# Peptides against a protein of PDB entry 3OGK: the designs that were tried, part 246

Target 1, 307 residues: chain A of PDB entry 3OGK
Amino acid sequence: ATPDRLSRRFPNLRSLKLKGKPRAAMFNLIPENWGGYVTPWVTEISNNLRQLKSVHFRRMIVSDLDLDRLAKARADDLETLKLDKCSGFTTDGLLSIVTHCRKIKTLLMEESSFSEKDGKWLHELAQHNTSLEVLNFYMTEFAKISPKDLETIARNCRSLVSVKVGDFEILELVGFFKAAANLEEFCGGSLNEDIGMPEKYMNLVFPRKLCRLGLSYMGPNEMPILFPFAAQIRKLDLLYALLETEDHCTLIQKCPNLEVLETRNVIGDRGLEVLAQYCKQLKRLRIERGADEQGMEDEEGLVSQRG

## One batch from the design tools (peptide; made by RFdiffusion4, then SolubleMPNN)

Design b1_p30_2_s1 (from b1_p30_2, 12 letters changed)
Fold by OpenDDE base, seed 4:
Order: sequence, then structure tokens, then C-alpha cells
Structure b1_p30_2_s1 (fold): chain B 307 residues (1-307), chain A 30 residues (1-30)
Amino acid sequence: as target 1 above (307 residues)
Amino acid sequence: EEEEKEREIEEKIREYLREKALKELEKAKK
């Protein structure tokens, strides 16, 4: 639908999800001149959708100006912003969002491509937000943000339940994990193997309620850090883990309450047998092709619900 | 192709669970 038609039909709209590449049936509803740009939508939101509290852009081009306009238009009424696989903005745009939307609860930039100017946006978020529940910049490349700001967010946001990050060294997040008392989900980070210090990560203390987990670059040497709470794990993201088939079998056997598994084809038939044997509550399974399989472009494998 | 692989895996899991359930039922009948 065109933004103007949407606002006229739904003046009290509270949640909007836009996809830049709609299904063929939806192409007829989007003017060609809009392309994948959010600008026309942001203009309409700013002018006519005054009750909007949740915005989700998927695979769209978003400029800093668009983010600034959205931030100023919705301010503290904006509770959710998801920039899902978006591009075209910089960290200045993110800074505008967190500066003006101080009561934001969900902030997502997962798989978005952007220019990183500085880490001010996360610092500003840490200094002024107490409402955050979900922070997700999984599969992004932030190099200038501080893990200390993440710790501050955890201390100040008591309702923080889900955090997905890029390549933070996990040991730098010790303070964050100690502060994030209500955290249920964590994905990302970086586990760096040190042959000279095999016990490097053995003293990591995770939040007590943690049940959805995906540690990047976790190998078989680091995997035992999960064993103390493996029985409470409900979701595992092993897409970026460095686990072989037998490692999968070992871990899966320790996760009888697993409901969601995301992994690579390295799990193999053996891993699937073990999964069937030990994980009776499994609801969703996603298997991606490993980097070694010259398969087609990263089409998002649809998690098929096991009905 | 990825969706197809996921479906195949789900089918294998379902088949395994069905076989296990049948074996358990057979044991219970004895």
C-alpha cells in the first residue's frame, strides 16, 4: 500500500513493518518510484501516523536524515525500531534515534550495513535509556563501541532480556553478564582460542535466566562452559560455532529442553539422530549450508515450524 | 534448496520418533 493510503485507512496504526523486496503480489501496492527507500514512509509517519510506536524496516535503504526525521517525529513514543538488513545510514543516524527516543524498548540493526563513525550512539543509549528490553546488532561490524557501555545498559535497563552483539571478546563482557540479571537471550561475541590458556573462558559466569544462546566461534574446547546450564537451554544458535558433528552430538545430549536449533549441515545425520533422541521438545530446526558448500546466495532458510 | 533440506531433516526426525514410539509400544505389549 502507498503510505498515504495506509494513513488514511489506518490513522491509528501502532505497528508498521515494511519490506524492501516485497513478494510479487505486493509489488503492485508499492509505487515504483519509492524503490527500497524508506523516505516516503518516514514522511508519512511524521505527518500522519502519530500513534505509531513500532517500526520495522526490512531490506530497505535508510538514510541518516530518515532516521533523524523518524526520531524527532516519534520521540519517546517510539518503542520499537528494527532496521533489519537495511543499508544507507551511519552511526550518526543511530545516535539521533537513541538521543530522541529515550524510552525505546527494542532496537535492532541485525545484518544491517552501515558506515561506522564512532561509538557515541551506544554511549548515549547507556547514559539515558532505562527502558531497553531488546538490543540486537547481531551480524554487524561495530569496532568503535565500548563493552563498558553495554555493561552500563545492563545495569540501568532492568527489563533487558535479549542482547545480540557483534564480535566483542567474551571476556570483555564479564561485567555485562554480571549486570544483566534478567537476560534470557545472548547471541554473538567472539571466543578466541588460546592454546597457551585452555581454561581462558572456564570462569565465565552467565546470567541465571539465560536460555537462548549463540556464541560465535565457540569450539569444542569452549563448549563445556555451557554444560552447567545446558538443561535450561531452549534455543541454540550454532551457525557461527566451530563445532563438528561429534561436538554437536555431545552438546545436544546435554540440552533435553531444546526447542529451537539453528546450525549448519555439519550436524549430519548422526547429529539429527541424537537430536531426535534427546530433544523431544524441539519445535524449530534451521540448517544452513556451510561456507564450504558453494551453494546459492544466502537465501534466508525459512525456519519451517515442525507442525 | 535450503528449505528442502530442512524439510528432509524434519521428515527424518519425525520418522525416527515414530519408529521409537512404535518400538516402545511393542515393548509395552509384551
Scores: peptide ipSAE 0.017, ipTM 0.374, DockQ to the pose 0.020; fails the geometry check
Fold by OpenDDE base, seed 5:
Structure b1_p30_2_s1 (fold): chain B 307 residues (1-307), chain A 30 residues (1-30)
Amino acid sequence: as target 1 above (307 residues)
Amino acid sequence: EEEEKEREIEEKIREYLREKALKELEKAKK
């Protein structure tokens, strides 16, 4: 779908984000030789930026030493740390952050690559943090963290509103969902179809305030679990859903208050028509091409500067 | 406002790293 067709169909669309394959050009913005190390910045933060409460690194190389220095320098003054698509650190670095920054409110590691040594960082966070509002390790590979620690975090952090996780079996998160009474956003998990138990997920209870959702590997058989609260859904992330065009149409029709949709090109023209018909409050639409469509579409990202 | 501040920091980091890398490249060519 061309941006022009989308704009005509969605006059209230405020932002269109088409993400194709990251152009190699983004890698060229980081000089090949110095790989975008955060070390100089961490040094500057530690020495001169004593009032800094929020740190966001995007597509940078971050070492455990960098994280340790940052953690010790800012300690309880650090409220936000976002390691967005970063690399070079291990879970030891994360452990240092959560050990020293006990009042952190936002911790993000979305799409970061790291070496996982253990799950101690999440355990430490669970044991000592009561301030957490946003936890995001979406599209990461943590195999050694415990769903129980996530549940503990939900119980202890009353202001927890957004949680994005990797491939947790969704049934292991039942305790988490019960504890996370104020949760508004959840992304990730893993839905695994069991032919022998078609109703495996039908009794899954979501937090009452949940309105932004993305369940990984959700197929048409699991999709009905959303129907009881589909009318309150404002954001859907279907990038990792296993829905066909008709499934999209079915779900979209049940989400009249949808403001943000992220999906794949499988939605098709038909899905877009249904979207235009039923979702009058749509503000943002993101359509990614599936792996098979090699088309070099120029990321014409109209970034609307919302000041 | 918080998102804007984060964006500003991100941009500053990018700029700093770019400038530093360019300076180092220039030094290596001398």
Scores: peptide ipSAE 0.014, ipTM 0.389, DockQ to the pose 0.019
Fold by OpenDDE base, seed 1:
Structure b1_p30_2_s1 (fold): chain B 307 residues (1-307), chain A 30 residues (1-30)
Amino acid sequence: as target 1 above (307 residues)
Amino acid sequence: EEEEKEREIEEKIREYLREKALKELEKAKK
């Protein structure tokens, strides 16, 4: 369906998810020649979808102008914006979103490609938002944002439960973790081994409710940091961990309440056996091929909830 | 292909659990 058809049919639409490459099931709902640009949709949202609260763009081209239009059109009514694997925008577009949508609860830019001009968007978010529940810029490269702004967000947003970040040094996030009292999920960061300081991260204090975790570049030396609360871990993202098969076995054995595991082929059959033995509550398992096997396009695994 | 692999792995895990459970049941009968 064209954007105009959608608005005519559903003038009170509250949630919209658009994918740049439609699955067969959504083929009839997507205009044939949209070229993956969100502009026609944003135009329609701005003009006709006045009750829209949630927008999710996946694998689409999004410009700063698109974001600005969306921000101004929805303002404080926008609760969720997900730029999932999108491209074409800069941090100016993000600034517009956070400036105009001060009650946004979910802001996601995971795996998006953008031009970074400055860190003002995160600073603005820190200064004015108290509503954030989910902040996700996982697998992005922000070099100009401040960990202090993230700490401020944690302090001001009492409902903040999930934060996924890029390559922040984990030690720079100590203040953030202390402030984020209700945080349940954290992914990203950067663990940097220092041969001269083997206990560099041993005193890291995580939020008490943390149960979904993925630390980037976590090796076997850093893994013990998780042991004090491993029993409460329900989800592990080990895709970017530097763990071998035996390390996986060690960690998995410490996580009897694990429900979701995302890892690489390095887990092996042995790791799977250990997983089966110790993780009786496991609901989902994602295994990706290591970097050496280039070719498989991340087909979005339909998590078949087989109950 | 990734979904198929995930399903295959899930099946392997389930199979392992079933076999283990059966072995434990057999030991308990002895």
Scores: peptide ipSAE 0.014, ipTM 0.366, DockQ to the pose 0.021; fails the geometry check
Fold by OpenDDE base, seed 3:
Structure b1_p30_2_s1 (fold): chain B 307 residues (1-307), chain A 30 residues (1-30)
Amino acid sequence: as target 1 above (307 residues)
Amino acid sequence: EEEEKEREIEEKIREYLREKALKELEKAKK
């Protein structure tokens, strides 16, 4: 579907999801077809789709100008923006979004590639947003954002239920976890092993409602921090955990209410047997190949609409 | 290929749970 055809058919469209070309094509930034750029869609949104509240771009090329135009066009009517595996923008584009869209509830930039200029976008979000429910910049590299701003967001956004972050040191997020009283899902962070301080993370206090979790670089020494609330865990993301097969078995046995597991092939047949034995409520299992075996994801570009 | 592997794993898990449930039922009848 073309943008112009979509707007003519559905002038009252509330949700738009666009999928671009496979990841390999995005990295090459080769404009094979206009379908890889969001610009024509943003133009159509700005001009004709005045009721649009939710935008999801997947594997699209997005410029700062595109984000600025979208932000100004939708302003406080924009509730959801997902930049899923997108590229081409900088933190200036993000700043424009959070500056103009003060009532945004979902902001996602998971696995997006961008140029980081500063941390102002997160600071602006922290200072002015009270509506945020989902914040996700999982598998991104932000070096200039402040954990204090994340804490402020948690304090001010009472409906905040899901937060996925990049490589924050987990100890810097203590204040965030304390403030995020209604948080149900957390992924990311960075657990850094210290041979001289084996109990470095043992006193971490997690939000009481936390039931979906994925801690990056969690090894067998850090895994026990989950045991006090393992029975309430419903989803585990172990893709970036440093757990071996036996560690998987140990953790899975403590999670009888597990519904979703995402892990690597290291779980092995033994881990799967344990999973079947102890996790009777399991609904979804995702097993990825290790980093060395990850082939190019051939996902076809599709456009989906919801009205 | 990855979707096929996931389906195979799900089938194995379902089979295991089914067998376990049957064994538990048989024990309860004794």
Scores: peptide ipSAE 0.015, ipTM 0.365, DockQ to the pose 0.019

Design b1_p30_2_s2 (from b1_p30_2, 16 letters changed)
Fold by OpenDDE base, seed 5:
Structure b1_p30_2_s2 (fold): chain B 307 residues (1-307), chain A 30 residues (1-30)
Amino acid sequence: as target 1 above (307 residues)
Amino acid sequence: SAAREAAEIERKIEEYLREEALKRLEKAKE
């Protein structure tokens, strides 16, 4: 599919993003010794930007010392911290942030690489934060954090609207979903197919306001769990779903209000035709190449944007 | 404005990253 062809099919499409590699691979485009240290920026923020409430680092090297300095400098004034595709820190740095910035609203570390020492940072966040609106550690590898802490966060943070997680077993998040009454967006988790238990996930109850969704490893057997609320889905992330072309067609037909779709080239021309037919409100489409396709080493993707 | 200051910092970071990416690209051509 070409941008020109897609633009003709989707008159309301405002942006198109084509990636040659999976999102997780983009971080590897930057060498670890690249030299993009945040230290001078943290110094500047600490010394001269005393009213700064939002910090976003993208593809930077961040140390625990940097995070500690930032945390202490901004304290409860820090509302947003985004460590987007960053590296160099440990969970001790995260602990410092959540310990000192107890009114943080947005905490993101999506696609960041770090050393995991323990799950204390999430526990501390669960114990003391009531302000959190966005929590995002999508495409990370936390093994020592507790889904119970995530549930506690959902219970205590009534403004929590967006949560993106790593590879939590979805069934471990049942309590979280029950507690997260105002949740609008969820991405991540892990759906694990069990041939001996095909109905494993059929009784999952999602938050009633959920409209932006991406379930990792969702196959055709699990896909029906979305059908009861498919009509209210506005954004769908299928990049890590295990759906074939016809599965895409089946799901897309049930999502007439879809505005944003992220998927792989497995959608094919057939899926795009169905998308054009049923999803008239589509605004953004992202298609990534499959893992079997060769991409450019430095390719970050192509973007086409329209007003 | 805190929001404006944050935006400026983000802009500077993005500019820095773009510059570094260009340098890397040039080195790869050698």
Scores: peptide ipSAE 0.022, ipTM 0.562, DockQ to the pose 0.024
Fold by OpenDDE base, seed 4:
Structure b1_p30_2_s2 (fold): chain B 307 residues (1-307), chain A 30 residues (1-30)
Amino acid sequence: as target 1 above (307 residues)
Amino acid sequence: SAAREAAEIERKIEEYLREEALKRLEKAKE
């Protein structure tokens, strides 16, 4: 259906999800960086979808102008914006969103590609938002944002339960973790091995309710930081961990309440056996191919749902 | 019911986007 047809049929639409990238069958025909433009949809949202609270763009081209129009059209009525694997915008577009949508609860930019001009968008979010529940810019490349702003967000947003970030040094997030008292999920960061300080992360204190976790670049030396609360962990993202098969086995054995595991094929058959033995509550398993066995990027790893 | 309706909407949108993509591809090949 065209945007105009959709609005006519569903004038009271509250949630909209758009998937711009064609199915795998069309992958060979369309460049990998190609996506549908959100512009016609944003126009329709601005004009006719006055009750829209949630917008999810997946694999679409989004311009700063599109974001600005969306922000101004929905303002404080916008509760959820997900730019999932999108491209074409800059941090100016993000600034517009957080400036005009001050009651946004979910802001996602996971795996999006953008031009970074500054860190003002996160600062603005920190200064004015108290409603945020989910912040996700996992697998993005922000270099100009401040971990202090993230801490401020945690302090001001009492309902903040899920935060996924890029490559922040994890020690810079100590203040954030202390402030984020209700945080249940954290993914990202950067664990940097220091041969001269092998225990530099051992005193890291995580939020007490943390049960969904994915620390980037976590190696076997850093893995023990999870052991004190491993029994509490329900979801692990090990896609960007630096763990070998045996390391996986060690960690999995300590997570008897694990429900969701995302990892690479390095887990191996042995790791899967250990998983089956110790994780009886497992509901979802995602195994992706490592960078060395890059098949078609769009081939979803073998997802086995047992439940 | 709301979930089913949402799923239907998403499918229709996906179909539209696929059609538009195909049109663009055809134009690029001429």
Scores: peptide ipSAE 0.039, ipTM 0.627, DockQ to the pose 0.025; fails the geometry check
Fold by OpenDDE base, seed 3:
Structure b1_p30_2_s2 (fold): chain B 307 residues (1-307), chain A 30 residues (1-30)
Amino acid sequence: as target 1 above (307 residues)
Amino acid sequence: SAAREAAEIERKIEEYLREEALKRLEKAKE
């Protein structure tokens, strides 16, 4: 369906998800640089889809102009924007979104590539938003945003339940964790080993409701910070953890209520055995190939049988 | 149901994108 046909057929559309890249079967047939442009869709959204609250672009080319048009067209009616593995925009586009869409609840840029001009977008979000529930810029590289703005967001957004970030030093997020009283999910950050301060993370206090977690670069020395609340962990993202097989075994044994595990093949057969033994509530298991294995970017890891 | 409608919309969008991709691919082969 063309954008115009879609709008004519569904004038009261509230949620739109667009996928720019074809399925894996066609992946080899289409150049990697082939991305669907969101422009015609944004135009249609702006003109005809006046009840749209949720927009999800996956693997699309999104320009700052597209974001600006979308932001102005939907304004405070926009509740969800997901730029999932998108490209073509800068932080100016993000700034436009957060400036005009002040009641946005979900903002996702996970795995998107963009040009970073400044950190104003996060600052603007911190200054004006009180509705945010989900903030996700996991697997992105922001160097100019402030952890203080993230803390402000946590303080002002009482319904904030899920935050996934890039390479923030975890110690810089102490204030954030303290403020994020209702946070249930956190992924990302950066745990940096310090030979001179082996216990530098041991006093880190996590939100009390935290049950979905993925700390980047978490090694065996940092892993014990999870032990006090490991029993309440339901989801672990260990894709970017620096854990070996034995470390996996140690952690998994302490997470009897684990429902979702995402990890690399380093878990090994031993880790899987331990998982089967201790995690009886496991619903989903994703095992990805390590970075060293040049697999297809779209290779879906092994998923456990869903009941 | 709203869920079924959403699924149908997504399917149609995917179909459109596939068709457009194929058209572009055909043009690129010319």
Scores: peptide ipSAE 0.024, ipTM 0.500, DockQ to the pose 0.024; fails the geometry check
Fold by OpenDDE base, seed 2:
Structure b1_p30_2_s2 (fold): chain B 307 residues (1-307), chain A 30 residues (1-30)
Amino acid sequence: as target 1 above (307 residues)
Amino acid sequence: SAAREAAEIERKIEEYLREEALKRLEKAKE
């Protein structure tokens, strides 16, 4: 559909999800700059979709100007923004969003490609937002953001339930975890091996309601940090864990209430046997051949800037 | 719905295990 057609048909649209690139882009089969630009949609949102509070751009090209326009147009009415596998923007665009949309509840930029100018966007969230429920910059690389700002967000946003981050050292997030009293989901971070201090992570205190978890680079030495609350784990993302088959077996046996498992084929038949034996509540299972081999996603119709 | 999903997952697991078992058996015969 074209932006103008959509707005004419649904002037009171509350939620919009646009998909601008085919799944083939995931496999580098097409140029990165190929796909839908959000510009015409942002224009239409600004002018005609004044009830819109949820925007999800998937695999689209998004500029800072687009984000700025969207931010100013929707302001505090914007509750959800998902830049899902998008590209073309910088942290200046993110800053504009969080500056103008101070009541945003969901902010996602998972797997988006962007230029990092500074960490001001996260600081701005920390200073002004109290509504945030979901923050997701999973599989991104931020070097200029502060874990202290994340802690502040956790302290101020009492409804914060899901946080997915990039390559933060987990120990830098101790304050965050202590502050995030209602956090149910955490993914990302970075567990780094230290031969001289093998138990450096053992005293990590996780939020008491944590039940969906995916710690990046978690190996067998770090895995025991989950054992105290393994029984309450409902979702486990092991795609980027450094666990072998037997490690999977060990962990799975301790998670009898597991409902969702995402992992690699390293789990093997042995791990699957254990899974079947101990995880009777399992609802979804995702097995990837490797971290670098992403599976194909189900897609509906694609939307381009030309409709 | 949840029960159906669980059943489907179980089926997939069983199928996977069966396939792997067959592969192992074939290799053992060689």
Scores: peptide ipSAE 0.000, ipTM 0.292, DockQ to the pose 0.026

